# Designs tried in a protein design run: peptides against a protein of PDB entry 5T59. Part 152

Target 1, 112 residues: chain A of PDB entry 5T59
Amino acid sequence: TTPTMQSTSLLTEHLGYPPISLVDDIINAVNEIMYKCTNAMEKYLMQRNIIGKKDFSDEIKIGTAKLESLLENSVDKNFDKLELYVLRNILSIPSDLLEENRFRLLHHEKLV
Target 2, 90 residues: chain B of PDB entry 5T59
Amino acid sequence: EHIRFQRLVQVCNKALEESIRKLQSWEKIHECFPNYGQTREGIENLTVCQQQVIKLWSNLSRVEFDAIFHERSIEEKLNQLDDLINKARS

## One batch from the design tools (peptide; made by RFdiffusion4, then SolubleMPNN)

Design b2_p25_3_s2 (from b2_p25_3, 13 letters changed)
Fold by OpenDDE base, seed 4:
Structure b2_p25_3_s2 (fold): chain B 112 residues (1-112), chain C 90 residues (1-90), chain A 25 residues (1-25)
Amino acid sequence: as target 1 above (112 residues)
Amino acid sequence: as target 2 above (90 residues)
Amino acid sequence: SDEFEKEINEILEEKKKEIEKRKKE
């Protein structure tokens, strides 16, 4: 199920930041890593663009772009799943703890 | 007892592995460089790229994700969450 | 290729430096 506003508030209080912030950090990180990888590949191949008197620069650029797109799509898909899973199953408060009495208990626990 | 952080690590690893899977396919790599990959030197260069990119992907992800987890104190926080839940259910 | 390996190591070192810098902030 989708996390409730109450759950988000409680987790934000517990974590010191909204749960989505962790996911954002992870996603931003993997995107950065992705572009570093593809950039490194392109640079390496562009330094080796001439084979047998043939210039493959255009093919390398196009090919690298295609690979980047493939990777982008895969990252997007898999980390969207990750986001959903993390927010629903890891950074989540069980329903029994969302009751009024349990809510108060969590606040009390923080104060003690 | 403490399960949430373990799950976080697992799902992160899975996402990383699934994301890089297409680059692990030589066929997909070759398809992107149809003429370049018909040369001996081209094949060698592409092979190096494939292997090294995967390595870079893995290493950078490990270092960065560990840093994020530390910066967010997520292991401690998730363990505390587990403890709170278990305590409430006891 | 040793060249690519070298590049990877440089990228990794840069990332490590970046992380250390973030720790100080």
Scores: peptide ipSAE 0.340, ipTM 0.927, DockQ to the pose 0.867
Fold by OpenDDE base, seed 2:
Structure b2_p25_3_s2 (fold): chain B 112 residues (1-112), chain C 90 residues (1-90), chain A 25 residues (1-25)
Amino acid sequence: as target 1 above (112 residues)
Amino acid sequence: as target 2 above (90 residues)
Amino acid sequence: SDEFEKEINEILEEKKKEIEKRKKE
């Protein structure tokens, strides 16, 4: 089921913010975490870039970038699924509650 | 009775776990550092990185997601939503 | 490695400080 405008409005009223805002927070957070992880890895390896007489700095930079790309692709895929699931199945209002009488109930409960 | 918040936590954990899956593969890690990983020291360093990155991923996500959930009062709001739905169906 | 673990702890502490700052806003 796809979120409706009515559902979004009701949930926004209930939550105090649009449902998508929660998802945005989660996605922004994981992206930040991803960067911190890969950056930490790169820094650690760059401090250990010379083994023997060989400098592996270029390989480390390229390798870390590749891992970041892999992680980014996976994050995008999985958190797109998460977004869809959350908005459709968690932050959702059943269709039977979108009728006028049920709609008023939600509004009334807020006022009480 | 209250199921939505539990589902939120579950789907978040699943997304996090699936996202880090590639980094859990030593083969994938090694492929990114083919020459570096041919050295003893390189292997040791990469091993540390693999383990610690996964740990950092888990710890940061736990701390940040908990903070977000608290800031958004999402457990309370989802519980209330469950209650409203259940009440309406009674 | 103790060194990487220390780095992780530093990152976590920074994040915690950030979160505390957000709570006060």
Scores: peptide ipSAE 0.334, ipTM 0.926, DockQ to the pose 0.833
Fold by OpenDDE base, seed 3:
Structure b2_p25_3_s2 (fold): chain B 112 residues (1-112), chain C 90 residues (1-90), chain A 25 residues (1-25)
Amino acid sequence: as target 1 above (112 residues)
Amino acid sequence: as target 2 above (90 residues)
Amino acid sequence: SDEFEKEINEILEEKKKEIEKRKKE
């Protein structure tokens, strides 16, 4: 089920931050990691760009860029799925607790 | 009884594993370096890169995700959420 | 390669230092 405004408000109060902030942290982190991985690879190969009498610098640059794009596409796809799953199934409140009466009870219990 | 944090860890691991899967394919790596990979030294260099990138991916993600989870106190908060829901249903 | 392994370790060490700095904030 799609998270409601009420669910978001309750979870924000409980967590101390909006649920989406956690997902953003995760996604930003994996993107940074991805860059570090591909950058390290490019650096390593560029130090070994000449084999025999042939310079492979251009091929290395193009190839590493292609791999980065491939990885980026996969990251985007899989972490979009993760975002949906986390927000719908992990950082979620069951519908029976989102009714007006139950909402008041949960809010009151937290303040006491 | 506490299930949400476990699920979070599982889906994170799954997303990381699925994301790196293409780089685990030697064929995909070689396709990006068709001429470089026709040399003995090129193959050796690419083999090192493939292995070490996967290792770096795994290690960095573990360290960073654990840090995020700690900074957000997410295990504690999710356990509390589980307890709250279970209590409300009892 | 030992060279790549060394680079990986350096990256990891830098990340750990960064995380420790964040903990103090």
Scores: peptide ipSAE 0.333, ipTM 0.926, DockQ to the pose 0.846
Fold by OpenDDE base, seed 5:
Structure b2_p25_3_s2 (fold): chain B 112 residues (1-112), chain C 90 residues (1-90), chain A 25 residues (1-25)
Amino acid sequence: as target 1 above (112 residues)
Amino acid sequence: as target 2 above (90 residues)
Amino acid sequence: SDEFEKEINEILEEKKKEIEKRKKE
């Protein structure tokens, strides 16, 4: 089932922020981490770019970029799944609680 | 009774593990550095990179995700949500 | 490698400082 506008509103009220904001934080974080990892690798290898009088700088740059691309693709795929799962199954309100009588319960609990 | 936060942690860990899976493959790494990886020193350097990048990935994600969860008070909020749902169904 | 380990620690330390700064904002 897809989250409803009502569910989103209720969760936003409960959380103090829209559910998607949490997912955005997670995704932004992993992207930052990803680039820090690849950057660290590139820097380490570039400090060791000459072996046996051969300069491997170009190969290192290209190779690191390829690894970054592989990681980017995997991150995109897996965290898209994460987003869907979180919004559907974790940050969700069961349909029975979206009924009028149960809706009032959520508001009541917030006010108490 | 409280299940949502546990699920959040689980799905985050799964996504992180699956994302780094390709970097855990020595073959994939070596393919990106075909000539560099034919040298003894190159192999050593790449081995270090593979190991240390995975470590950095794990440590940074742990620190940052914990910070996010704290900043968003998500454990508390999800526990409250579980409680509300359980109460409503009782 | 000790050199890479040092770099990792530096990155982690910077991240921790960043997080502390965010907590104060």
Scores: peptide ipSAE 0.337, ipTM 0.926, DockQ to the pose 0.810

Design b2_p25_3_s3 (from b2_p25_3, 9 letters changed)
Fold by OpenDDE base, seed 3:
Structure b2_p25_3_s3 (fold): chain B 112 residues (1-112), chain C 90 residues (1-90), chain A 25 residues (1-25)
Amino acid sequence: as target 1 above (112 residues)
Amino acid sequence: as target 2 above (90 residues)
Amino acid sequence: ASEFEKENEKILQETKEKIEKRKKE
């Protein structure tokens, strides 16, 4: 169930920011972390690219790119699920409270 | 009584764990470096990478997510939300 | 500690410093 406009408005008022902003922060953070990890790995291996008489620079670049893609796909999949869950089940208002009379109560409680 | 923040932490941890699972597979890593991984030194280097990437992933995610939660005051806000909902239903 | 470990420590420290700067803003 996608959050309604009313739910979003109420939660935005309560949180001080739109619910999606929290999810955006989380997703942006994990993406940054992901690239820091893969970059560190590539850098480390490129400093160790020659073994014996063989130069593995090309293989290292391709391999790290493959791992990065693998991680990207996994991150996208799992954090898309997270986004849906958070917005639907955590940052949500129960349907029974999404009536005009209930909205007033929640708003009143905030102002008191 | 307060359940939403706990759930947030749980789903974040789950997403992080599931995301890094592929890198925990030595076979997956080795497949990306088929010739490099046929050398003794290559195996050693890849082993270091696997271990250190996982550690870095864990440490950075902990620090970053905790910071986000603090900056957004999300624990307090979610607890308040739980309280409001419970009060409305009482 | 391995060179990678040292790099990780550096990255982590830099991250913490950036976070602390945000807290003060």
Scores: peptide ipSAE 0.636, ipTM 0.947, DockQ to the pose 0.762
Fold by OpenDDE base, seed 5:
Structure b2_p25_3_s3 (fold): chain B 112 residues (1-112), chain C 90 residues (1-90), chain A 25 residues (1-25)
Amino acid sequence: as target 1 above (112 residues)
Amino acid sequence: as target 2 above (90 residues)
Amino acid sequence: ASEFEKENEKILQETKEKIEKRKKE
């Protein structure tokens, strides 16, 4: 089930930030890591682009781009699943705690 | 008792592992460099790339994710959430 | 260590340094 507005509000209060912010940090980090990996690979191969008097620069650039695309597609797929799972199952509040009396418990603990 | 943070770590690791799966395939690597990979030296270079990219991926993700978790105090917050839920159900 | 491995160590170190700078802010 999609998180309710109440759940988001309560979790934001508890965390000090919206739940989506954590996921955004994670996704931004992995995207940066992905770029660093593919860039390092391209640089390494471009320093070794000539073999037996043949220049493979064009093939290296195209090949690295293809690998980056494959990795990007996989990252997008898996971290979209992660986002959904985290927001639904980890950063979630059970329905029984959304009741009026249980709702007060979260506020009370914060103020104590 | 405290389960949410453990689950967070698990799903993060799973996403990272599944994302890098294609690069763990030598065939996939070679397909991207069909002529370069037909040379001995090219194969050696690609082998180094495959190994080192995976290693870099692992090391960077560990450092970055640990930093995020610390900056967001997520372990503490998730433990507190678990405690609140358990208390409410007791 | 290979040249790539050395580069990885450099990238990792730079990343750690950037993270430490964020901690101090």
Scores: peptide ipSAE 0.637, ipTM 0.947, DockQ to the pose 0.798
Fold by OpenDDE base, seed 1:
Structure b2_p25_3_s3 (fold): chain B 112 residues (1-112), chain C 90 residues (1-90), chain A 25 residues (1-25)
Amino acid sequence: as target 1 above (112 residues)
Amino acid sequence: as target 2 above (90 residues)
Amino acid sequence: ASEFEKENEKILQETKEKIEKRKKE
């Protein structure tokens, strides 16, 4: 099930921010982390690009890029799942509380 | 009684773990460096990379996610949400 | 190994500093 506008509004009021904002923060963070990791790896290997008389710079660049792509794909897949799960199952309001008399409880509790 | 925040942490950890799983495969790493990885030094360097990347991934994610959770006050908010839901159902 | 570890420590420290900076804003 997809979050309703009403649920989103209520949660936004409760959280002080839209639920998606939390997910965005998480996803942005992991993406940044990902690139920090791959960048660090590339730098490390590029400092060790010559073994014997062979220069492996090109292979290192290509290889690191491949690993980055692999990681990107995995991150995208898994955090897309995370987004759906969080929004549907964690940052969600049960349908029984979305009825007029009950959803007001969230609002009322905040005001009182 | 409070379950939502715990679940959030769990799914975050799961996503992080699943995301890095491919890099935990030495075979996949080696495949990306077929010639480099045929050298002793290359293997050593790649081994270090594999270990340190995973470590960095773990450490950064912990710090970043904890910061996000704190900044968003998500534990408190989710606990409150749990309480409100439970109260409404009681 | 040590060099990468040092780099990791640096990256981690920088990250922490950035986070702390955000908290102050």
Scores: peptide ipSAE 0.640, ipTM 0.947, DockQ to the pose 0.927
Fold by OpenDDE base, seed 4:
Structure b2_p25_3_s3 (fold): chain B 112 residues (1-112), chain C 90 residues (1-90), chain A 25 residues (1-25)
Amino acid sequence: as target 1 above (112 residues)
Amino acid sequence: as target 2 above (90 residues)
Amino acid sequence: ASEFEKENEKILQETKEKIEKRKKE
């Protein structure tokens, strides 16, 4: 089931931030990490670009780019799944709590 | 009792593991450097890269995600959510 | 340790430092 506006509002109130913000932090972090990894690899190989008097700089650049693309695709796929899972199953309010009598509990706890 | 935070950690780890899986394949690495990888030195360099990239990926992810979880107080918040749900169902 | 390993250590350390700065704010 897709999160409702009501669920989002309640969770935002509970968390102090919108649920999507957590996911955004995670995704932003992994993207940064990804590029740090590929950049480090490229730098390392570019320092070792000449073997037997042959310059492999072009191949290294292309190859690293290919790996980066491969990783990007995988990250996108897997963290899209993560986003969906987190928002639907972790940062979610069961339907039985989305009733008027149950809302009181959530709001009451906020006041404590 | 408290399950949501554990699940969050699990799904994060799974996503990280699945994301890096193809880089764990030497064949995939070698395919990107077909001529470079035909040299002894090239193979050695690529081997180092493969190992160190995976290590860096793991270490950075751990540090960054832990920081995020702390900054967002997500463990506490998810535990509270679990408690609220459990209480409501009692 | 390889040069790459040393670089990784550096990157990791820098990352930790940045994170700590955020925590203190």
Scores: peptide ipSAE 0.642, ipTM 0.947, DockQ to the pose 0.809

Design b2_p25_3_s4 (from b2_p25_3, 9 letters changed)
Fold by OpenDDE base, seed 1:
Structure b2_p25_3_s4 (fold): chain B 112 residues (1-112), chain C 90 residues (1-90), chain A 25 residues (1-25)
Amino acid sequence: as target 1 above (112 residues)
Amino acid sequence: as target 2 above (90 residues)
Amino acid sequence: SAEFEEEIEKILKEREEEIKKRKEE
């Protein structure tokens, strides 16, 4: 089930931020991590680019770029799934609490 | 009782594990460096890279995600959410 | 291998310091 506007509002009030903000932080973080990993790899290999008097710099650059793309695609796929799961199943309010009387209860609990 | 935060951690770990899976394949790495990987020294270098990248991936993700969870107070908030839901159902 | 590990440690240390700094602010 797709999150409702009411659910988002209630969760935003509870969290102090929109639920999507958490997901955005996670996705941004993993993208940064991905970049650091591929850069580290490229740097390491570029320091070892000559083997047997043959320069593999071009191949290293191309290969690292390919790996980055591969990793990026995988990250996108898996963290899109994560986003859906988190917003639907973790940062969600059960339907029984989306009734008016339940909303009041939630608000009351917050005020107490 | 408190399940949402645990689930969050689990799905994050799963996403991270699945994301790095392709790099865990030696064949995939070797395909990206077909000539470099035909040399003994190249294979050694690529092997080191593979292992260390996976290590870096794991360590950085742990540090960064923990920081996010802390900054967002997500464990506390999710526990509170669980409690609210449980109370409402009682 | 050692060179790569050093780089990893450097990256991790830098991030930890940044995180620590933010927590203190």
Scores: peptide ipSAE 0.211, ipTM 0.905, DockQ to the pose 0.818
Fold by OpenDDE base, seed 2:
Structure b2_p25_3_s4 (fold): chain B 112 residues (1-112), chain C 90 residues (1-90), chain A 25 residues (1-25)
Amino acid sequence: as target 1 above (112 residues)
Amino acid sequence: as target 2 above (90 residues)
Amino acid sequence: SAEFEEEIEKILKEREEEIKKRKEE
């Protein structure tokens, strides 16, 4: 079930913000976390880039980038699913409430 | 009675867990550093990185998501939504 | 290991402090 305009409006009124805003916050946060993780890893390894007489800096940079890409792809996939689930199943209004009388109920509860 | 917030937490945890799944594979990590990982020191360093990245991932996500949930008052709002729905169906 | 852990703790502490500050505002 896809969120309707009515559902979005009602939920926005209830939440004080559009439902998508919550998802955006979550996605933005995980992206930031992802960057911090890979950056920390790269920095740690770059401080340990020389073993014996060999410099592994290039390999470290490439390897870290590969891991970042891998993580990014996984994040995108899983959090797209999350977005869909949240908007359709958590931040959702049952169809039986998407009637005029039910809308009034939600509005009334807000005012009381 | 209140189920939506619990579901939100669950789906967030699942997404986080599945996202980090491949980094939990030593083989996958090693593949990214084939020559570096052929050295004893390299293996040790990569092992530390793998463990600590996963830890950082878990800890940061907990802190950040809790902050988001608090700032958005989402538990309260979802509980209220549950109550409204239940009331409407009664 | 200790160096990495220390960095993680710094990052977490900084974020927690920032969040705390925001909550107090």
Scores: peptide ipSAE 0.203, ipTM 0.903, DockQ to the pose 0.809
Fold by OpenDDE base, seed 3:
Structure b2_p25_3_s4 (fold): chain B 112 residues (1-112), chain C 90 residues (1-90), chain A 25 residues (1-25)
Amino acid sequence: as target 1 above (112 residues)
Amino acid sequence: as target 2 above (90 residues)
Amino acid sequence: SAEFEEEIEKILKEREEEIKKRKEE
């Protein structure tokens, strides 16, 4: 089920930040890691761009870009799934606790 | 009793593993460097890159995700959430 | 390759030091 506005508010109060912020941190981190990986590969290969009498610089640049795109597409797909799962199943509040009466009780307990 | 943080870790690991799967394929790597990979030295260089990139991916993700979880206090917060829900249902 | 491994270790070390510094603050 899709998280409600009420769930978001309660979780934000509990966490000290909106639930989506955690997911954003994770996604930003993996994107940075991805860049570091592909950049390291490109640098390594560019230092070894000449084999025999042939310069493979152009092929290396194109090839590393293709790999980066491939990895990026996979990251996007899998971490979109992660986002949905986390927000729906991990950072979620059961419906029985979202009733008006129960909502007030949880809020009161936190303040006491 | 505490299940949410464990699930978070599992889902993160799964996403990381599935994301790097294509790079674990030598065929996919070679397809990106068709001429370079026809040379002995090229194959050696690509082999090193493939192995080291996967290693870097694994190590950096572990360090960075652990840092995020710590900074967000997510294990503690998720445990508290589990406790709160369980208490409400008792 | 030792060269590639060295670069990876540098990257990891830099991140670990940065994280450690932030935790101490």
Scores: peptide ipSAE 0.188, ipTM 0.901, DockQ to the pose 0.761
Fold by OpenDDE base, seed 4:
Structure b2_p25_3_s4 (fold): chain B 112 residues (1-112), chain C 90 residues (1-90), chain A 25 residues (1-25)
Amino acid sequence: as target 1 above (112 residues)
Amino acid sequence: as target 2 above (90 residues)
Amino acid sequence: SAEFEEEIEKILKEREEEIKKRKEE
């Protein structure tokens, strides 16, 4: 089930920011980490690109790019799942609390 | 009593673990460097690289995610949410 | 391996310092 507008509003009020903002931070962070990992790998191997009389620079570049692509695809898949789970099951308000009487209670609790 | 933050940490860890799964496979690494990996030195370099990348992945994710959770005060907020829900149901 | 480890430590240290700075603000 998709989060309702009401749920989003209540959570935004509670959190001080929209729920999606947390997910965005997480996704942005992992993307940055991914780049740093692949970049470090490429640099490390490129410093060791010559073995014997053969230069493996091209293979290293292609290989690291392939690994980056694999990692990127996996990150996208798994963190899309994460986004859905977080927004639906963690940053969510049970339906019974979205009723008018319970809705008022949440607002009341915040004001007290 | 408080379950949401725990679930958040769990799902984050799961996503991170599943994302790095392919890089944990030596076979996958070797496939990307078929000729380089046929040399002794190449194998050694790839082995070190694989291990260190995974380490970097783990360490950076820990640092960054903890920072995010702190900046967003998410543990406190989720605990409060749990409390509110429990109170409403009592 | 030492070179890679050093690079990792450098990256981590940089991020930790940045985070620390933000917390102090």
Scores: peptide ipSAE 0.203, ipTM 0.904, DockQ to the pose 0.799

